# Ledger of designs, part 172: peptides against a protein of PDB entry 1MQS

Target 1, 223 residues: chain A of PDB entry 1MQS
Amino acid sequence: ILKMLFLNKDLNNNDNITTITDDIFNQQEIIWKVLILDIKSTATISSVLRVNDLLKAGITVHSLIKQDRSPLPDVPAIYFVSPTKENIDIIVNDLKSDKYSEFYINFTSSLPRNLLEDLAQQVSITGKSDKIKQVYDQYLDFIVTEPELFSLEISNAYLTLNDPKTTEEEITGLCANIADGLFNTVLTINSIPIIRAAKGGPAEIIAEKLGTKLRDFVINTNS

## One batch from the design tools (peptide; made by RFdiffusion4, then SolubleMPNN)

Design b2_p26_6_s4 (from b2_p26_6, 12 letters changed)
Fold by OpenDDE base, seed 5:
Structure b2_p26_6_s4 (fold): chain B 223 residues (1-223), chain A 26 residues (1-26)
Amino acid sequence: as target 1 above (223 residues)
Amino acid sequence: SDIEKALNKLNEEKSKEFKELVEKFK
């Protein structure tokens, strides 16, 4: 998250957010930026950072992507939003209107190929692709409630998994979504976990899917 | 870490891919 706020520049490895922000604030020139969020990413940011941390990172103002925002044509913008068609369209509209000087686009989870192509196509039509500086996946689609506890905030997950009327297909789909969220969490934490799950239920399905994703990732990155 | 390096590489590649796609659609 902090790396994103500093336009994905390399930061010193320190576990203390306050120390990191203080060091950067004191040693580097602050670039003032606008932070654009959605409801989901707002919850993510709020769970990890304080308002003072944002200020120290050079965030002058933060707002919701769906809110009416005043043009700041001389100010760079950081988008940290869900990978949806709606958000893509809004970003493109902001680009068309020259709302900001530069666009650093960060998605909370992986932007699928079809949406990446859609974004690229729309941006190409504007003729303003030079203003797009970055398109990154941050894999931050979770909320940290405690240092060792987080939530994926999937609506009605418990109810769906425990409803006897839920189909096997629906359970499989939900388990896949949960596994994706956990995978993103692992990547964010930068540590491979030991996976433990109860046998004979959805937890086992999730664990297996997550294990497969992690193994595939490790194999692909080591090749 | 290896994971961090891998993520950075993936994101750099994604940004590059995006730019290439933009050029293809011009």
Scores: peptide ipSAE 0.500, ipTM 0.914, DockQ to the pose 0.695; fails the geometry check
Fold by OpenDDE base, seed 1:
Structure b2_p26_6_s4 (fold): chain B 223 residues (1-223), chain A 26 residues (1-26)
Amino acid sequence: as target 1 above (223 residues)
Amino acid sequence: SDIEKALNKLNEEKSKEFKELVEKFK
């Protein structure tokens, strides 16, 4: 998150938030920027950072993507939003309107290829692609409730998984979504977990899916 | 960490891919 707030520049990750922000503040002129969020990413940010942390990171204003926002053509913007068609369209509209000087686009989870192509196509039409500085996936699609506890906040997950009327396809789909969320969490934590799951149920399915994703990721990155 | 490096690489590639796609659609 801090890296994103500093425009994905390399930061010394061995320091706490305060130390990092202080060091940057002392060593470099702070770059003021706008942070654009949606409802989901707002919850994520709020669970990890304090308002003062945002200020120290140079966030002068934070707003919801769906809100009417005043143009700040001389200020760079950081988008941290869900990977949806709606958000893409809004970003493109903001670009067309020259709402900000630069656009650093960060998605809370992986933007699929079709949406990436859609974004690129729309941006190409605007002729303002030079203002798009970054398109990143941050994989921060979770809420931290406690230092050692987090939630994906998937609606009715427990009920769905335990309802005998739920179809196998629905269970499989939900398990896949949960595994994706957990995978994103692992990437964010930068640590490979020891997976513990109850046997004979959805938890085991999720664990297996997560394990596979992690293995695939490690193999692909070490290549 | 290795994961962080991998993620950074992935994101750099994504950004590059985006730029290439933009050029393709021009």
Scores: peptide ipSAE 0.487, ipTM 0.909, DockQ to the pose 0.710; fails the geometry check
Fold by OpenDDE base, seed 3:
Structure b2_p26_6_s4 (fold): chain B 223 residues (1-223), chain A 26 residues (1-26)
Amino acid sequence: as target 1 above (223 residues)
Amino acid sequence: SDIEKALNKLNEEKSKEFKELVEKFK
């Protein structure tokens, strides 16, 4: 994902997300870009990256592909969307309207041959194929199965965490609420769990908050 | 990593294939 955000340039991936973004931010001139997502890809990115990570990667604006977007003819665009006919048509329309300066197209999974041909045919008709810089398959459409699942039944949590318009403060607030719920669950079970969470996303924030709450609780109880 | 190199190669090929198809339709 980070590689994609840096226009698929070679990155040293031996470090954590924060270190990578900080190093690039400090050592290289930032190329400001627009990131265009759909609902599925938004969920994927949100599971791995924070809003601040996007900013550090040079993403000035991120929007849903189906939303009305203002033209930014001098700004390159990164598309990270599902390989569908609908998305292809929208991309081509954006190309026709010169909505962005350059188009870096990334599909969440493999674009089938028939759709690749359709995209190519439509782009050919526009005469603006030079603006298409990349067409990549990212292969990030996967499902993780958990052996046990429970829900805190917090309303609109998924929508809030996956809305591109959600602020970092709002995310932090929601994560705190989720952590509170989990803390209560742990107390109910009367067992201190091992906490595992995906790094770099909201899950990590929740895990850290929960860990702090548990540590504080243990300290206060043993005193 | 070997996986990263393989993916990069595949994606470069995808981009090339796309460009070739565009030219074919022109």
Scores: peptide ipSAE 0.494, ipTM 0.909, DockQ to the pose 0.317; fails the geometry check
Fold by OpenDDE base, seed 4:
Structure b2_p26_6_s4 (fold): chain B 223 residues (1-223), chain A 26 residues (1-26)
Amino acid sequence: as target 1 above (223 residues)
Amino acid sequence: SDIEKALNKLNEEKSKEFKELVEKFK
């Protein structure tokens, strides 16, 4: 998150957010930025950072992507939003309107190929692609509740998995979503977990899917 | 960490891919 707020520059790997923000605040000129969020990413950011942390990172204003926002043509913007068609369209509209000086686009999870192409196509039409400085996947599709505890905040997951009326297809779909969320979490934590799951239930399915995703990721990145 | 390096690489590739796609659609 901090890396994103500092325009994805390399930061010193200190474990304490406060120490990092203080050090940067004291050592470097602050680049003031606007942070554009959606409902989901707002929850994620709020779970990890305080308003003061945002300020120390140079975030002067933060707002929702769907809100009417005043143009700040001299200010760079960081978008941290869900990878949806709706958000892409809004970003492109903001680009067309010259709402900000620069656009640093960060998606909460991986932007699929089809949406990436859509974004690129729309941006190409605007002729303002030079204003888009970054398009990153941040893989921050989770909420930190405690220092060592987090939640994917998937609605009614427990109820769905334990409802005898739930279909196999629904269970499989939910397990896939959970595995995706956990995968994103692992990438964010920057540590390969030891996966433990109860046998004979949805947890085992999730664990298997997660393990596969992690293995595939490691293989693909090392090749 | 290896994961961090991998993620950074992935994001760099993503940005590169985006730029290439933009040029393709021009």
Scores: peptide ipSAE 0.495, ipTM 0.912, DockQ to the pose 0.703; fails the geometry check

Design b2_p26_7_s2 (from b2_p26_7, 12 letters changed)
Fold by OpenDDE base, seed 3:
Structure b2_p26_7_s2 (fold): chain B 223 residues (1-223), chain A 26 residues (1-26)
Amino acid sequence: as target 1 above (223 residues)
Amino acid sequence: MIKDLTEEFKKLVEEFKKKRKELEEE
């Protein structure tokens, strides 16, 4: 994902997301970009990146592909969307209208051959193919199964988290263990989860910890 | 694993442009 935000340039630095973003932010003029998402990719991005991370990557604005978006003809756009006919048609329409200066298209999963050909055919008619700088796919090419219930089988977790006598340190420790378990599960499945947690409780703490772990991992693995 | 389709895409675009020109000249 970070690679995408930096226009798929080889980021050879093994450094933490924060270090990479800081180094890029400090060394090169930030090229401000627009990030175009769909519902699925929004969930993915939200689970892995914070708004501040996007800003550090040069994302000035992010919006949904189906939303009405103002033209920014001098700003390059990064699309991170599902490979569907509908999304392709919208991208082509955006191209026709000169909505952005450059188009970096990144499909979340594998782009079928027929859709690649459809995209190419439509773009060929516009005469604006030079504005399309990149086409990538298979960023998130995994099957997300949504089980109704997943258990880490941590003994007495529910009781400990809901006992008012439990100390903050105990809660923090347990939340860390839960986050580690969830993280390991994510690694095993090779999928990025949508994280939803109730506000104001241990679930939120777990969600934050898991999010941090996922961010660190995605940055380190895609480097 | 992320796959770069840019070259293949550009090739397809050029092929379609060529086909269109051929059809317009006929």
Scores: peptide ipSAE 0.616, ipTM 0.938, DockQ to the pose 0.372
Fold by OpenDDE base, seed 5:
Structure b2_p26_7_s2 (fold): chain B 223 residues (1-223), chain A 26 residues (1-26)
Amino acid sequence: as target 1 above (223 residues)
Amino acid sequence: MIKDLTEEFKKLVEEFKKKRKELEEE
């Protein structure tokens, strides 16, 4: 799962999630990404990772694949979803609509050959195959004890960001909370990462807020 | 276990593109 969140780059085999994330933060620029989940994968992610872990991995927003999502054409997306025809159709539709800048597709279990071919066939029609950077399938032997509880924790943030009734103030508030989480992470790691954010989305707002917090902190600690 | 299907996927995409082109030229 952690490997997926870092776009399947080789991670050092350290047993501690915190150590892995800390090492990555110290060495590489954080790329903000959107995480697209389904109900099953939401439970899986929540059972293994804390919200802070997602933030450390550069996940600024997570959403359910079946929900209406705002376009973030400058933001890369990680899909972690079940290998179903329905999910494939949604991914292709997202591709057609230029929903995201890049697509990193990770299936939660083995992808059948027929579905792989279906995905490829549909993508071939779009002319946008270059946006699909990765296709992985996984064998997850995770037993999720309380999938509904974990799904709710992640889904609430998503619902707030994607609800058309959400006010600008609510969005700003959520971005501030995310920035606070990231700030705390930076302090814990005791290193200032280079943050790149896509323009025109929540990531930019978060980056700006985080930058301000970091500057304020440096000023206050040096006085 | 994680399996990388990217290469196979890209190959399939190109095959379908080729097939479509051939059908349009007939």
Scores: peptide ipSAE 0.597, ipTM 0.927, DockQ to the pose 0.292
Fold by OpenDDE base, seed 4:
Structure b2_p26_7_s2 (fold): chain B 223 residues (1-223), chain A 26 residues (1-26)
Amino acid sequence: as target 1 above (223 residues)
Amino acid sequence: MIKDLTEEFKKLVEEFKKKRKELEEE
């Protein structure tokens, strides 16, 4: 998240948020930016960052993507939003209207290929592609709801896993995705978890996959 | 893992521009 706020510049990963923000704040001229969020990303940001952290990162204003926003044509914008058609359309509209000077687009999760193409197609028509400086996705593999509780927010995961019509392949695929998300979460928090899962269900499959990934990672990093 | 799509995006934009140009010239 901090990386995003600093336009995806290389940050020393070993530093606490406070240290990073302080160092950057002290060493670099603050580039003031506007942060555009949606409901989902707002929750995420609020769980991780304080208002003061945003200010230190050069975020002067933050607003919801669906809210009416005043043009700031001389101010770069950071979008941190869900990869949806609606959000893409709004971003493109903001681009068309020259609402901001530069556009740094960061999708919270994986951007589907079709939506990437849609974004590109729409932008190609505007003639303003140069204003889009960055497009990133998969910023959040999880949503932190509480300090020790998070969700991967995989759409319809519960329904899919419990639908008797779901194929074994689909279940396996979903479990793999969940395991990947959890793995990335573990790496992000830099803490090795104790894995607990219910037996005889998808959770066990996920736990096994996650365990394997963690073991492999530990072996590879210690080698 | 955060993924940088900027290059791919820019490529796609150019491809669409090209396609549009080709269609307009036909």
Scores: peptide ipSAE 0.617, ipTM 0.939, DockQ to the pose 0.525
Fold by OpenDDE base, seed 1:
Structure b2_p26_7_s2 (fold): chain B 223 residues (1-223), chain A 26 residues (1-26)
Amino acid sequence: as target 1 above (223 residues)
Amino acid sequence: MIKDLTEEFKKLVEEFKKKRKELEEE
C-alpha cells in the first residue's frame, strides 16, 4: 500500500516508514496527490493507515470514487479501487474531463482480461492515454472466506482482562500477546482485516497494537 | 503479489487505436 502511495517507486528497502516518509518529507518536493477510494478500499486503508500516514505520503485529499469530486487538473491522482466495470467507467470519465493531471490506477484485486481490454478500448478513444501513468492490480487478496471462528487459545484471557485485580502491566502484556496472535493469523490467511473494537477497554488497546503491527508489516513487505 | 499491467495496457491502447484508424480509412 505504501508503495502505491509513492507511485510504486522503488523505495530503498532499508528505510522504516518513518525514514521513508521523513526522507520524502525532507526532500523539498513533496508531490501532493489525491487518493481515490471505494468502500472496500476505504475500509482497508482505514484499518492499516492513519490520516497522518496519508499526509506523510503526500496524500492531501482522499475521496470516494462515486462521490462528486472537484477537478484538480494540476494534481496527480492515485486510484485504489475494486476492478469493476463501474469503477473503470468512472476513471475513464475522470480522464475525459481532465479531472487530474496524471492517473495512477491500482486495482485492489486481479483485473480480469475483459475489463483490462475495456479500459484500454475506452482510453484509446479519449486520446488521453498519456495521462495514465500506471496500471497495477492484485494489491489485496480479498479472500472473502466464510467467516471462520478461531481462538488464539490464550488461557484465561477473558478472566484476566475482566479481573479488577489484574494490573495495568498485566493487561498491557496480555493485549500485546493477543495482538501478536491476531497478527500472525492475518499473515496466515493473507488478508487484511477490518479491525473493530469497543472503545475504552482492552479491545481498543489490542486493536491499536494490531494496527501498528499491520502497518509496520505492510511497510516492510512493500519496501 | 502486486502486478504491473502498465505495459500490457499501453499495448492494448495502441492496438485499439490502430484498429480504429484502419476502420476509418475503409
Scores: peptide ipSAE 0.616, ipTM 0.938, DockQ to the pose 0.376; fails the geometry check

Design b2_p26_7_s3 (from b2_p26_7, 10 letters changed)
Fold by OpenDDE base, seed 3:
Structure b2_p26_7_s3 (fold): chain B 223 residues (1-223), chain A 26 residues (1-26)
Amino acid sequence: as target 1 above (223 residues)
Amino acid sequence: MIKDLTEELKKLIEEFKEEREEEEEE
């Protein structure tokens, strides 16, 4: 995902997201970009990145692909959307309208051959193929499976987390263990989850810890 | 694994352009 935000340039894999973003922010002139998402990709991005991470990556604004967007003809756009006919039509329409200066298209999953051909055909008619700089797919392997319930089998986790007598250190330690377990599960499934947590409680702490681990992993694996 | 489709897309675009140009000349 970070690679995408930096226009798929090679990023040095050895540093934490924060270090990479800081180094890029400090060493290179930030190219400001627009990030265009759909509902699915928004959930993915929100689970892995914070708003500050987007800003550090040079994302000046992000919006949904189906939303009315103001033209920014001097600003490059990053699309991170599902490979659907509808999204392709919108991208082509944006291209026709000169909505952005450059188009970096990243599909969340595999782009079917027929849709690739459709995209090519439509773009060929516009005469603006030069504005399309990159097209990537298979960023996320989403296996739509039935809801699965699993347990990490951590003894008394619920009781410990909800006991007002539990110390902050104990909560933090337990949350770290839970986050590690969830992270390992994610690695096993080879899918980035949408993280949902109740606000104001241990679940939020776990979600933040897990998010950090996932961010670090995504950066390291997609490099 | 992320796949780069840029070159393939560019190739297809050129093919469609050529086909259209041929049709317009006919």
Scores: peptide ipSAE 0.595, ipTM 0.930, DockQ to the pose 0.387
Fold by OpenDDE base, seed 5:
Structure b2_p26_7_s3 (fold): chain B 223 residues (1-223), chain A 26 residues (1-26)
Amino acid sequence: as target 1 above (223 residues)
Amino acid sequence: MIKDLTEELKKLIEEFKEEREEEEEE
């Protein structure tokens, strides 16, 4: 799962999540990403990772694949979903709509050959195959028994950011909370990362808030 | 074990593109 969140880059075989995150943060660049889940994968992630761990991995927004999602054309997306025809169709529709800048597709279990071919056929028509950077399967060899328990916290954050009824104040408040989480992460790692965020979205707001917090902290600690 | 399907997918995409191009030329 951690490997997926870091775009399947080779992570040092340190058993400690904190050490892995620290090593990656020492590379000085956090890439903000959107994480697209289904009910099953939400339960899995929530059982293994804390919200702070997702933030440390650069996940700023979480969403369910079946939910209406706002376009973030400058933001890369990680899909971690079941290998179903329905999910493939949604991914292709997102691709057609230029919903994200890059697509990192990770299936929770083995992708059947017929579905791989279907995905390929649909993508071939779009002319946007270059946006698909990775496709992996067989991530999960275990069944999470209680998928509903951890889905609520991640879903609420996503719903709040994507609900047209959400006020600007609520969005700002949520972005501030995310920035606080990221700030605490940076302090834990004891390294100041270079933050890159897509323009025109929540990621930019978060990056700005985080930058301010880091600057304030540096000034106050040197003082 | 996690399996990388990226190369296989890209290959299949190109095959489907070629098939469509051939059909349009006929």
Scores: peptide ipSAE 0.590, ipTM 0.926, DockQ to the pose 0.291
Fold by OpenDDE base, seed 1:
Order: structure tokens, then C-alpha cells, then sequence
Structure b2_p26_7_s3 (fold): chain B 223 residues (1-223), chain A 26 residues (1-26)
């Protein structure tokens, strides 16, 4: 995902998100971009990245693909959307309208051959193929699974987290273990979760830890 | 694994352009 946000430039694979963003901020002129999402990709990004991460990646504005968007003809756009006929038609319409300066198209899953051909055919008619800089697919190898209820089988987790006698170190350790379990579950089911937690308690700590693990994994997988 | 489709797309675009040009000349 970070690679996508940086226009699929070679990022040093060993660097943490913070290091990559800092290096880009410090060494290179930040290219400000628009990020175009759909409902599915929005959920994915929201689960993995924070708003501040988007800003650090040079994303100044993000919008849904189906929403009316103001033209920014001097600004490059990153599309991160599902490979559907509807989305392709919208992208082509945006291209025809010169809505953005450059088009970086990233499909969340595999683009079928028939849709690739359809995209090519439509773009060929526009005469604006030069504005399409990149087309990638298979960013998210995750399957939307049916809702499942599971337990990590951690004994007395609730009691431990709510016992006033429990030390901060013990709480932190338990939260880390829970986050690890959730992370492993996510990998097993091959589905990125929407993380929701109550603020001001252990649940928030777990959510933050899990989010970090997922971000790191996505970066490493997509690098 | 992320797949780059850029070259394939560009090739297809050119093929469609050529086909249309040939049809217009006939």
C-alpha cells in the first residue's frame, strides 16, 4: 500500500513507515496527490493506515470514486479501487474530462482479461493514453470471509485487564499477546478487519498494537 | 503478489488504435 502511495517507486524494503516517510520528506520534494477509493478499499485503508500516514505520503485529498469530485487538472491521482466495469467506466470518464494530470491505477484484486481489454478499448478512443502512467492489480490478496466468532482462549483475560492489582507491565504484555493472536487470525482467514475499540482502556491498546502489526505486514508484503 | 499491467495495457491500446485506423481507411 505504501508503495502505491509513492507511485510504486522503489522504496527501501527495510525501512519502517516512519523512516520511509521521513526520508521522502527530508530528501525528496513531496508530490501531492489525490487518492480515489471505493467502499471496500476505504475500509482496508482505514484499518491499516492513519490519516497522518496519508498526509505523510503526500495524499492531500481522498474521495470515493462514485462521489462527485472537483477537477484538479494539475494534480496526479492514485486510484485504489475494485476491478469492476463500473469503476473502469468512471476512471475513463475522469480521463476524458481531464480531471487529473496523471492516472495511477491500482486494482485491489486481479483484473480480469475482459476488463483489461475494455479499459484499453475505451482509453484508445480518448487519445489520452499518455496520462495513464501505471496500472497494477492484486494489491489485496484478501478474501472477504463470512463473519466468524472466535476466541483466543486466553484464560482470565477480562479479569486480568480489569483487576486493579494488575501491573501496567502485565496489562501491556497481555495486550500484546491478544494483538498477536488477532493478527495471526487475520492472516489465517486472509481478511483485513475493521478495528473498533473503546477509547481509554486496554481495548484501545490492543487495537493500536494490532493496527501496527497489520501495517507492517502490508508494507512488507506489498514492498 | 502485485502485478504490473502497464505494458500490457499500452500494447492493447495501440492494437485497438491500429484496428480502428485500418477500418476507417477501408
Amino acid sequence: as target 1 above (223 residues)
Amino acid sequence: MIKDLTEELKKLIEEFKEEREEEEEE
Scores: peptide ipSAE 0.592, ipTM 0.929, DockQ to the pose 0.366
Fold by OpenDDE base, seed 2:
Structure b2_p26_7_s3 (fold): chain B 223 residues (1-223), chain A 26 residues (1-26)
Amino acid sequence: as target 1 above (223 residues)
Amino acid sequence: MIKDLTEELKKLIEEFKEEREEEEEE
């Protein structure tokens, strides 16, 4: 995902997200860009990145593809959307209207051949093919499957987290263990979850830790 | 694995352009 946000430039594999973003931030002029998402990709991005992470990547604005968006003809756009006919038609319409300066298109899953041909055909009519800089697919190594119920089999987790005598250190340690278990589960099922947690409790701590792990993983695996 | 389709897309775009140009000349 970070690779996408940096226009698929070769990022050195060995650095943490923070180090990569800092190094890019320090070494190169920040290219400000717009991020266009759909409902599915929004869930993915929200699970692994914070708003501040997007800002550090040079994302000024992020919007849904189906939303009415103001033209920014001098700003490059990154599309991260599902490979559907509807999304392709919208992208082509955005291209026709000169909504952005450059188009970096990243499909969340495999783009079928028929849709690739449809995209090509429509773009050929516009005469604006030069504005399309990149097209990638299979960006998510993750299958969004139906919700599954699972257990980490951590003994007395609920009791420990709800016991007022439990120290903050103990809570933090347990939350880290839970986050590790969830992370391993995510890797096993090869699916990036939408992380939802109640605010102000251990669930939020777990969600944050899991999010960090997922971000780090996504950055390291996009090499 | 992320797949780069840029070159393939560009090729297809040119093919469609050529086909239209040929159709307009006929």
Scores: peptide ipSAE 0.597, ipTM 0.929, DockQ to the pose 0.382

